# Peptides against a protein of PDB entry 5HOI: the designs that were tried, part 259

Target 1, 351 residues: chain A of PDB entry 5HOI
Amino acid sequence: FRYMPFSPAGTPFGFTDRRYLTMNEVGYVSTVKNSEQYSITVSFFDVGRFREYHFEDLFGYDLCFLNEKGTLFGQSKTGQIQYRPHDSIHSNWTKIIPLQAGERITSVAATPVRVIVGTSLGYFRSFNQFGVPFAVEKTSPIVALTAQNYRVFSVHYSQFHGLSYSLSELGTSSKRYYKRECPLPMSLPNINSDMKKDANLDYYNFNPMGIKSLFFSSYGDPCIFGSDNTLLLLSKWRSPEESKWLPILDSNMEIWKMSGGKETTDIHVWPLALAYDTLNCILVKGKHIWPEFPLPLPSEMEIRMPVFVKSKLLEENKAILNKKNEIGADTEAEEGEEDKEIQIPVSMAAE

## One batch from the design tools (peptide; made by RFdiffusion4, then SolubleMPNN)

Design b1_p24_8_s4 (from b1_p24_8, 14 letters changed)
Fold by OpenDDE base, seed 1:
Structure b1_p24_8_s4 (fold): chain B 351 residues (1-351), chain A 24 residues (1-24)
Amino acid sequence: as target 1 above (351 residues)
Amino acid sequence: SSEDEALYNQILESLAKRKAAREA
């Protein structure tokens, strides 16, 4: 196993000279390789609220986190981090994170009030938005980070225990844990089945954990979107005994429903954020499971717990269609655009 | 394929219709 730099919804270069460093509900950060240099562009979905900007990257930033106030960049090998406010009022700052031999920055996160750096040796480093350090904590190896306000969702990996997660709040003087290195019930990529396609191997080499993204919902609940294309939400995390992961969306199931029950291999959901009851996402067309350039417009996919069995829905819909065809032989009823969506029974649409 | 493009557009349209129905 090799620790790779993780950024939320980041994409590999693949066979191209360009990739997305990160993307979320605020926008997307792209990098283009030009010889030994990189050009970084920070783009926004709300073009009225923010102005796109670019800069030359001489360091080869491979980590990124975008928020409403700025962008955090990191270089996994050198330990360099840079914070760039979106406004011109606040100055950019750069810092070197001390790394041991073989240590890598594996993930970075930034809120308007905190900067967090996680490493392959499990060093959790916290800073304010100006790069002033608060603390250094030793945890299990960190593979992914996200943050909202003062809260941090961290994913850890152990060779012995697999994936775990922590949920913490970074006060001014202390870190509070709501969850500390608890088991994360996310499926890892299946190397044997999925690696038969070169595109899946390229993505696995970029992101061995298959974590496409992690974020906080608009309600402040930790969310994770894995290689199985299922959105998991941590419910009731304030009550340690009642806390559970909910599979709130199977995106493959939703694509299958909207396709009229067609199996497709070349349509993918790329997660951005969870806003209320909708997954903000990019609907991707193509061989690669990640968006290419230009970035398609975001779509909103309503959350639905995967209560349905595909086989049963197909049988029920066939039975309904057969009954309609038996009754419809006598009346020239209009060729209304048959909504090719699999009708979900109303009794199950309320769950 | 042309079929995958038609299916992609169908899914985008379904997502747009569902969005419009929630905003109404």
Scores: peptide ipSAE 0.523, ipTM 0.929, DockQ to the pose 0.790
Fold by OpenDDE base, seed 4:
Structure b1_p24_8_s4 (fold): chain B 351 residues (1-351), chain A 24 residues (1-24)
Amino acid sequence: as target 1 above (351 residues)
Amino acid sequence: SSEDEALYNQILESLAKRKAAREA
């Protein structure tokens, strides 16, 4: 296994000279190869609130995290990180993270108040938004990070134990754990089934964990979107005994419903963020599971716990069709797709 | 294919209709 640099919703180059370093609800960061250099563009969805900017990258940043106040960049091999505030009032800063031989920065995260760096050897480094260090902690190898305010959601990987996660709060004086290296019930990419398509192999080589993105919800719950295209939300994380991962959206099932039950392999959901009861996402058309250029407008997909199996829905639809054929009544079927799926009550969020 | 494009647009329209229905 090789640790790869991870950024939330980052895309591979594929056969192109360009990719997204990261994207979320704030915007998207792209990089273009220009000979030995890269041109980075930071773009925003709210063009009234933020102005797009670009710069030349001489370091080949392969890690990125975007927030409302700035963009964090990292170079996985050299240990260089750069924070660029969106506002010109605050200065950019750069530093080198000390790396051991063979160590890589695997993920970076930034909030308006914290910068976090995780490595392939499990070094967890925390800083303020100005790059002042707080602490260095040794954990299991870090494969992904996200952060909101003072909270950090980290995903860890061990060859012996598989995936685990931690949820921590980085206060001024101390780190608090809500969860510490607990098992993460996420399916890894299935190399044997999924790798029959070259596009899937390219993505696997870019992201062996199949974590398309991870983020905090608007309510502050950790979310992860894996290779199975299921959005998992960590509910009740403040109560260690009650904490559970909820499959709050099967995006493949939602696409299947909206298609009228057609199996498709060329439409994909690319996760950005969870805002209230909706997954902000890019609906991707094509062979690649990731968005290409130009980036389509974000879509909102309502979260729904997958209670129904395709077989039951097909049986119910057949039963409805048979009843309509028996009753012979020209009652305009209000296509009330009574999607009997349980919406997650707000009361299950952020406990 | 043209069919995949039609299906993609159908899904986008479905998502837009569902959004409009929640905001109404």
Scores: peptide ipSAE 0.523, ipTM 0.930, DockQ to the pose 0.558
Fold by OpenDDE base, seed 3:
Structure b1_p24_8_s4 (fold): chain B 351 residues (1-351), chain A 24 residues (1-24)
Amino acid sequence: as target 1 above (351 residues)
Amino acid sequence: SSEDEALYNQILESLAKRKAAREA
C-alpha cells in the first residue's frame, strides 16, 4: 500500500496535462502542467458571488480543499501549505509542515475558522484560518480529511485493521471526540485482474482507498462516497452507542433505474456534496469514472435507501410488460410513454 | 456511442424533471 495525497473529488491527470485538484458545492480547482510549473485556477459555480482566479504554482500542489472563504493548497512531499482567501482583503499565507523521512501530507482541510493537516504517520495538525497552530496529535495514519466549521471527519488506515474514522470538534482549547478511530464499514476497491488495462487502474493508483469524496451534509452529518458508488451517512453520531452508517444512496442503482434497467459502463456519478435530501454530483459520460474538461453542470440526485434487489425489479417490470401486452391485444389504448421510472413506494423513503 | 449520448441526456432530463417537481 502507498499513501497518496487525497483531496475531495480530486481527479487524476490520466493521459492529460490537466486535472481537478478538488471540487465540491462551492466550485472546482483545476491545475494544468506547463513544463516545470503548474497553472492553478479556482472556479466557482455561483459566478455572481465569487470571481474566478488563477496563479502560477511553482511547488506542484497535489492537495487542495475549497470552502466559501478560501482555498487551502498542499504539497504532499515538501510539506508546504498555502491558504488563499477568495476575498482580496485577506492576505495569502504559506507555511512548511515539518515532515519526517518518508512522511507525506495525505490530506488537508479548511473551514472559515480551522485548517487541518493529516499525514501518513498519523500526525494531525490543527491551525486557525491565519495559520496559527493549536495542536499536534498522533493518531493512526490519516488518509482523508474533511471539515465543516469546527468539526473534522478523518479517515484512518491501518494495515491490520483497515479503515477507521474519527469525528472531532476543534474548540479553542481542546479537541473533543464524538467518534475516535471507530471501524469504517466501507468496501475497498477490488483489484480485479481486469483493472490492470482499464482507466480504473489509473484511478486506483491515484486513489488506492477508492474514496471519491467525503463531506459533511447540510445538516452536519459525515458523508463518504466510496468506489462502490454508495453514499454512506453517519447517523446519530451525537449518541455514541446509537451511531450507525446508513447507505442512503446507491448511485449505480439510481442510474440503472433512470436508464430503464439498462446496464451502462459509460455513465458515472461523481459526488460533490449532500444538500438536504439530494446528492449534488456531476453526471459523467465516458470511459473515465471522473469528470474531464470542461466540467459539466452539477446535477441533483435524490437520496434513496437501496432496499430493492435489481433482479426482483427486473422480474416485476417484465411481469408488468407482459400483462400490458396481454391487455393491449383487445384495446387500442394509447401508447402513453409511461415514464419507465420504477416508482419506489413512498413508505420506504421516510425511514 | 449515439446510444450512450441518448441515455446520458435521458438521465439528465429525468434528474431535471425530478428537481423541478421538488421545487414546485
Scores: peptide ipSAE 0.521, ipTM 0.929, DockQ to the pose 0.751
Fold by OpenDDE base, seed 2:
Structure b1_p24_8_s4 (fold): chain B 351 residues (1-351), chain A 24 residues (1-24)
Amino acid sequence: as target 1 above (351 residues)
Amino acid sequence: SSEDEALYNQILESLAKRKAAREA
């Protein structure tokens, strides 16, 4: 296993000279390889609120985190990080993170008030928004980070224990844990089944954990979207005994329903954010499971607990079609998908 | 394929209709 640099919803180069460093609900950051240099573009979905900007990257940034106030960049091997505010009022700052021999920055996160750096040796480094350090903690090896305000969701990997997660709050004086290196029940990529397609092998080499993205919901719940295309939400995280991961969306099942029960291999969901009861995502067409260029417009997919079995849905749909044919009623019965799927009550969020 | 394109557009249209129904 090799620790690879992770950024939320980042894409590989594949056979191209360009990729997305990161994307979320705010926008998307792209990089283009120009010989020995890179050109980075920071683009936004709300073009009225933000102005697109670009710059030349001489360092080869391979880590990125975008928020509403700025963009954090990192270089996994050199330990260089740069924060670039979106406004022209605040200055850019650059810092070198001290790395041991063979250590890599594996993930970075930034909020308007905190910057976080995680490494392959499990160094967790926290800073304010101006790059002033708070603390250094040693944890299990960090493979992914996201943050919202003062809260950090971290994913850890051990060869012996698999995936774990932590949820912490970075106050002014101390770090509080809500969850500390608890088991993460996310399915890892299955090399034997999933690697039958060359496109999946390229993605696995880029992201061996199969974590497509992680984010906080609009209610402040940790979310993770894995290689199984299931969105997991951490419910009741304030109550350690009641905390559980909920499978709130099977995106493969949703695509299957919307297709009229057709099996497809060339349509994919790429996660951006969870806003209330909808997954903000890119619907991807093609052999690659990640979006290419140009980026399609985001779509909203309603969250639903996957309670149904495909075979039962096919039987019910056949029974409805047979009844419609017997009644001879040319009523355009709206295919009211009798959405017998249990929506997660809003009351289960942020408990 | 042309079938994959038709299916992709069908799913996009379904998502757009569901959005419009939630905003109405």
Scores: peptide ipSAE 0.522, ipTM 0.930, DockQ to the pose 0.558

## One batch from the design tools (peptide; made by RFdiffusion4, then SolubleMPNN)

Design b1_p25_1_s1 (from b1_p25_1, 9 letters changed)
Fold by OpenDDE base, seed 5:
Structure b1_p25_1_s1 (fold): chain B 351 residues (1-351), chain A 25 residues (1-25)
Amino acid sequence: as target 1 above (351 residues)
Amino acid sequence: VTSSIYVTRDGVKLKITQEELLSGL
């Protein structure tokens, strides 16, 4: 196994000179390779709220995290990080994270109040928004980070124990754990099935964990989107005994529905964020499972429990088969599928 | 003019400002 730099919804270069460093509900960060240099562009979906900007990158930033107040950049090998506020009122700051021999920064996260750095040796470093350090903690090797306000969702990897996760709150004086290195019930990419398509090989070489993205929902629930294209949400995380991962969206099933029940092998969901009951995403058409250039407009997908969706489809298919057996005629009854909104019980959000 | 320092780390030569270096120690 090789630790690779992870950023939420980051894309590989593939055979191109450009990639997305990160993307979410706020916007997308792209980098273009120009000989020995890179040009970075920070773009926003709300063009009325934020102005696009670019700069020359002499360091080759391979880590990025975008929020509503700024962009954090990192270089995995050198340990350089840079925070760039979107507002000109606050200055940019740069810091060199001390790395041991062979240690890499594997992920970075930033909120309006915290900066977090995770490493391949499991060093968890926390800072305020001005780059002032709080603490250094030794954990299991960190492979992914996201953060919202004071909360941090970290994914860890051990060769012996597989994937684990932590959920913590970074107060002013102390770190509180809600979850500490608990098993993460996410499937890893299957090398034998998923890597047989040349189009996927480049992606899994770039991201061997297959974590397309991780984020907090609008309700503050940790979310993860893996290689199986299932959105997992951590429900009831404030209650240690009641906390569980919920498969709240099977995006392959939703694409299958949207196509009218046709196998669509050329449409892919690329996750951005979870807002209430909708997954904000990019619908990618093509051979690659990740968005290329230019970035398509974001789409919204209603979240639906795969078990309920599959059971409903099995009942509907049985009803159609029973009707076809009673009526020996190919009448194309356009019975308008009353899309009975499966009201996802509001009870899935952590209080 | 903030003087740039060359730091070699993991065989990579970095050009950083003295202020950037001191902010990371």
Scores: peptide ipSAE 0.012, ipTM 0.376, DockQ to the pose 0.010
Fold by OpenDDE base, seed 1:
Structure b1_p25_1_s1 (fold): chain B 351 residues (1-351), chain A 25 residues (1-25)
Amino acid sequence: as target 1 above (351 residues)
Amino acid sequence: VTSSIYVTRDGVKLKITQEELLSGL
């Protein structure tokens, strides 16, 4: 087994000189081989909000995380990371992460307030948005990271225990765990069955865990999309006893229904984000399960979650908070984010 | 309820039919 650099929705080079380093709802980052150098382009879906930019990469960045404020790059072998704000007001910064012999950066994540680096030895390194370090923690080997605000969703792999996950909050003074190295009920790619298709071999060599992407939903719930093309959402994660993974979308079943019950072996879902009741994704046609160039337009796949309850409760909670702020009660509301877990009732839509 | 794929083009959600999915891919 080899730990490979993971980035959300990243694609392999395959037989080409170009790949996507990462993509999500904000945009996509591509890299092109140019002799001994790479040219990186950061592109956005909302062309009115952000300007596409490019730069020459002399380091061969193989890790990337894109958010609404900037792009984090990493080099898995050298330990170099670079943060590039989209706004030119803020300066780029570069840092070298110290790596042990044989250690690799396996994943990086960035929010407007945190930078996270995970390694093949299970070093979890946290920084602020300016690259100031907070802590180094030793965990099980990290294979994937995503982050939203102060929250981090990490996936771990052990040869003995398989996949696990953690959900943590990176406060100013301490790391809080909501979940710590709990079993992740995701199937690993069956190398023997899936490798018989030469077209998929390149992907599983690039990403042996088969994790196409992981992200936080618009509601702050951890999501993962594996090789089985099922979107899993972690529900009730604030309640340790009630927390469960929900298969909220079987994308193969959805494609099958949309095809009128025909076996469509050439249509693939490439996940970007979960926004409310829709999976933002790229529909890929062809032999490769990943998008090639040019990138197809994003599509939205409707999920059968009763998301109406969570959206309505969030709107009601925002309306209550706004009403409390209009009533000038100088109550020192402790900065306890009343992060009241909105319970999404899972109706399996058997319709 | 048949799952619907929407393609957002130019800020407009288009419900993709089976024929449009197969032809536009």
Scores: peptide ipSAE 0.023, ipTM 0.604, DockQ to the pose 0.416; fails the geometry check
Fold by OpenDDE base, seed 4:
Structure b1_p25_1_s1 (fold): chain B 351 residues (1-351), chain A 25 residues (1-25)
Amino acid sequence: as target 1 above (351 residues)
Amino acid sequence: VTSSIYVTRDGVKLKITQEELLSGL
């Protein structure tokens, strides 16, 4: 087994000189091989909000994470990381992460407030957005990271235990765990079935875990999209005993339905983000399961959560709170309500 | 229930028909 650098929705070079380093709801980062150098372009879906920019990469960045404030780059072998704000208000910064012999940076993540680096030896390094270190923790080997605000979703791999995950919050004073190295019920790529198509061999050599992407939903729920093309969402993560992975979308089944029940082997879903009840994705047509160049326009796949429209419950809970406030019940609205788990009515939780 | 794919064009969420999905991809 080899630890490979992972970035959310990153694509392989294949037989080309170019690939996507990462993509999400904000945009996409591409790199092109130019002899001994690389040219990196940071592109945005909202061209009115952000301006595309490019730069020459002398280091060969193979890790990337894009957010609404900047882009984090990393080089898996050298340990170099670079943060590039999208605005000119803040300067770029570069840091070298100390690596042991044979250690690799396997994943990086960045939010407007945190930078996270994970390694093949399980070093978890946290920084603020200015590259000031908070802590170094030793965990199981990290294979993937994503982050939203102060929260980090990490995927770990052990040869003995398979895939696990952690969900943590990186406060100013301490790291809190909601979940710590719990089993991740995601299927690994079946080399014998999935690799029979030459087109997939390049992808699984690039990404042996088959994790196409991982992200937080707009509601702050950890999401992962594996090789089985199923979107998993971690529900009830604030309650460690009640936490469960929900298969909220089988994208193969959805493509099959949309094709009118025809076997469509040439249409693939490439996940970007989960916004409310819709998967933002690229619909890929062709031999490769990943988007090529130029990038197709993003599509939104409606997630019919059969059991639970979280949006409706937010509205219902707001309506209940407003009614309680009108009835003059001096229940101090604890300012912490935005982070309260939406209680599902028991009647809706039983379906 | 058939899933719906939408494309956002000019800030408007448009439902992609099966024909548009099969022809426009």
Scores: peptide ipSAE 0.030, ipTM 0.613, DockQ to the pose 0.423; fails the geometry check
Fold by OpenDDE base, seed 3:
Structure b1_p25_1_s1 (fold): chain B 351 residues (1-351), chain A 25 residues (1-25)
Amino acid sequence: as target 1 above (351 residues)
Amino acid sequence: VTSSIYVTRDGVKLKITQEELLSGL
């Protein structure tokens, strides 16, 4: 297993010279290879609120986190981080994180008040927005980070225990844990099923954990979107005993419903953020499960509990068809192409 | 003229300012 740099909704280069370093509800950060350097562009969905900017990257930043106040960049191997405010009032700052031999920065996160760096050895480093350090904590190896205000959602990986998560608040003097290295009930990518398509292999080489994104909802609940395309939300995290992961959206099921029950193997959901009851996402059409260039406009997808098993609906529809055939209606079998349009029950289309 | 310092880590050459380096310590 190799620890790879993770950024929320980051895309691989694939066979191209360009990729998205990160994207969320604020915007998207792209990088383009140009000989020995990279050109980075920070773009925004609200063009009235923010001005797009670009710069030349001589370091090869492979980590990024975008917020409403600035962009944090990181280089996983060198330990360089850079914070770039979107405004011209505050100066950019650069810092070098000390890394041990073989240690990598695996994820970075930034809020208007905190900068967080996580490493493959489980060093959790916290800073203020000006790069002043608070503390260094040793945790299990960090594979992903996100943050909102003073809260940090971290995902950890152990070869023995699999995925775990922590939820913490970074006060001025101390770190409070709401959850500390608790089991994360997310499936890892299944090498045999998910990697059968060459297009998916490139993605899982880029992101072995299959975590497409993680974020805090508008209500401040930790969310994670894995390789199964299910949005998980951590409910009741303030009450440790009541805390549970809720599967609040099966995006594959929603795409199937939206297609009229057609097997749309070429439409993919790429998560950006959860705002109230809607997943802000990119609908990707094509062979790749990630957005290419140009970036499509964001879409909103209503959250729905994955109560329906597609297999059960298929079995029920087959059972209905078999019962119709037993009732001896000699309807001439015109060999019309069995457009297996599974009629979605009207009750499922109205929810 | 802020003197740029070159640091090599894991075969990658970094160019940082002295201020950026000192802020990183």
Scores: peptide ipSAE 0.000, ipTM 0.288, DockQ to the pose 0.010

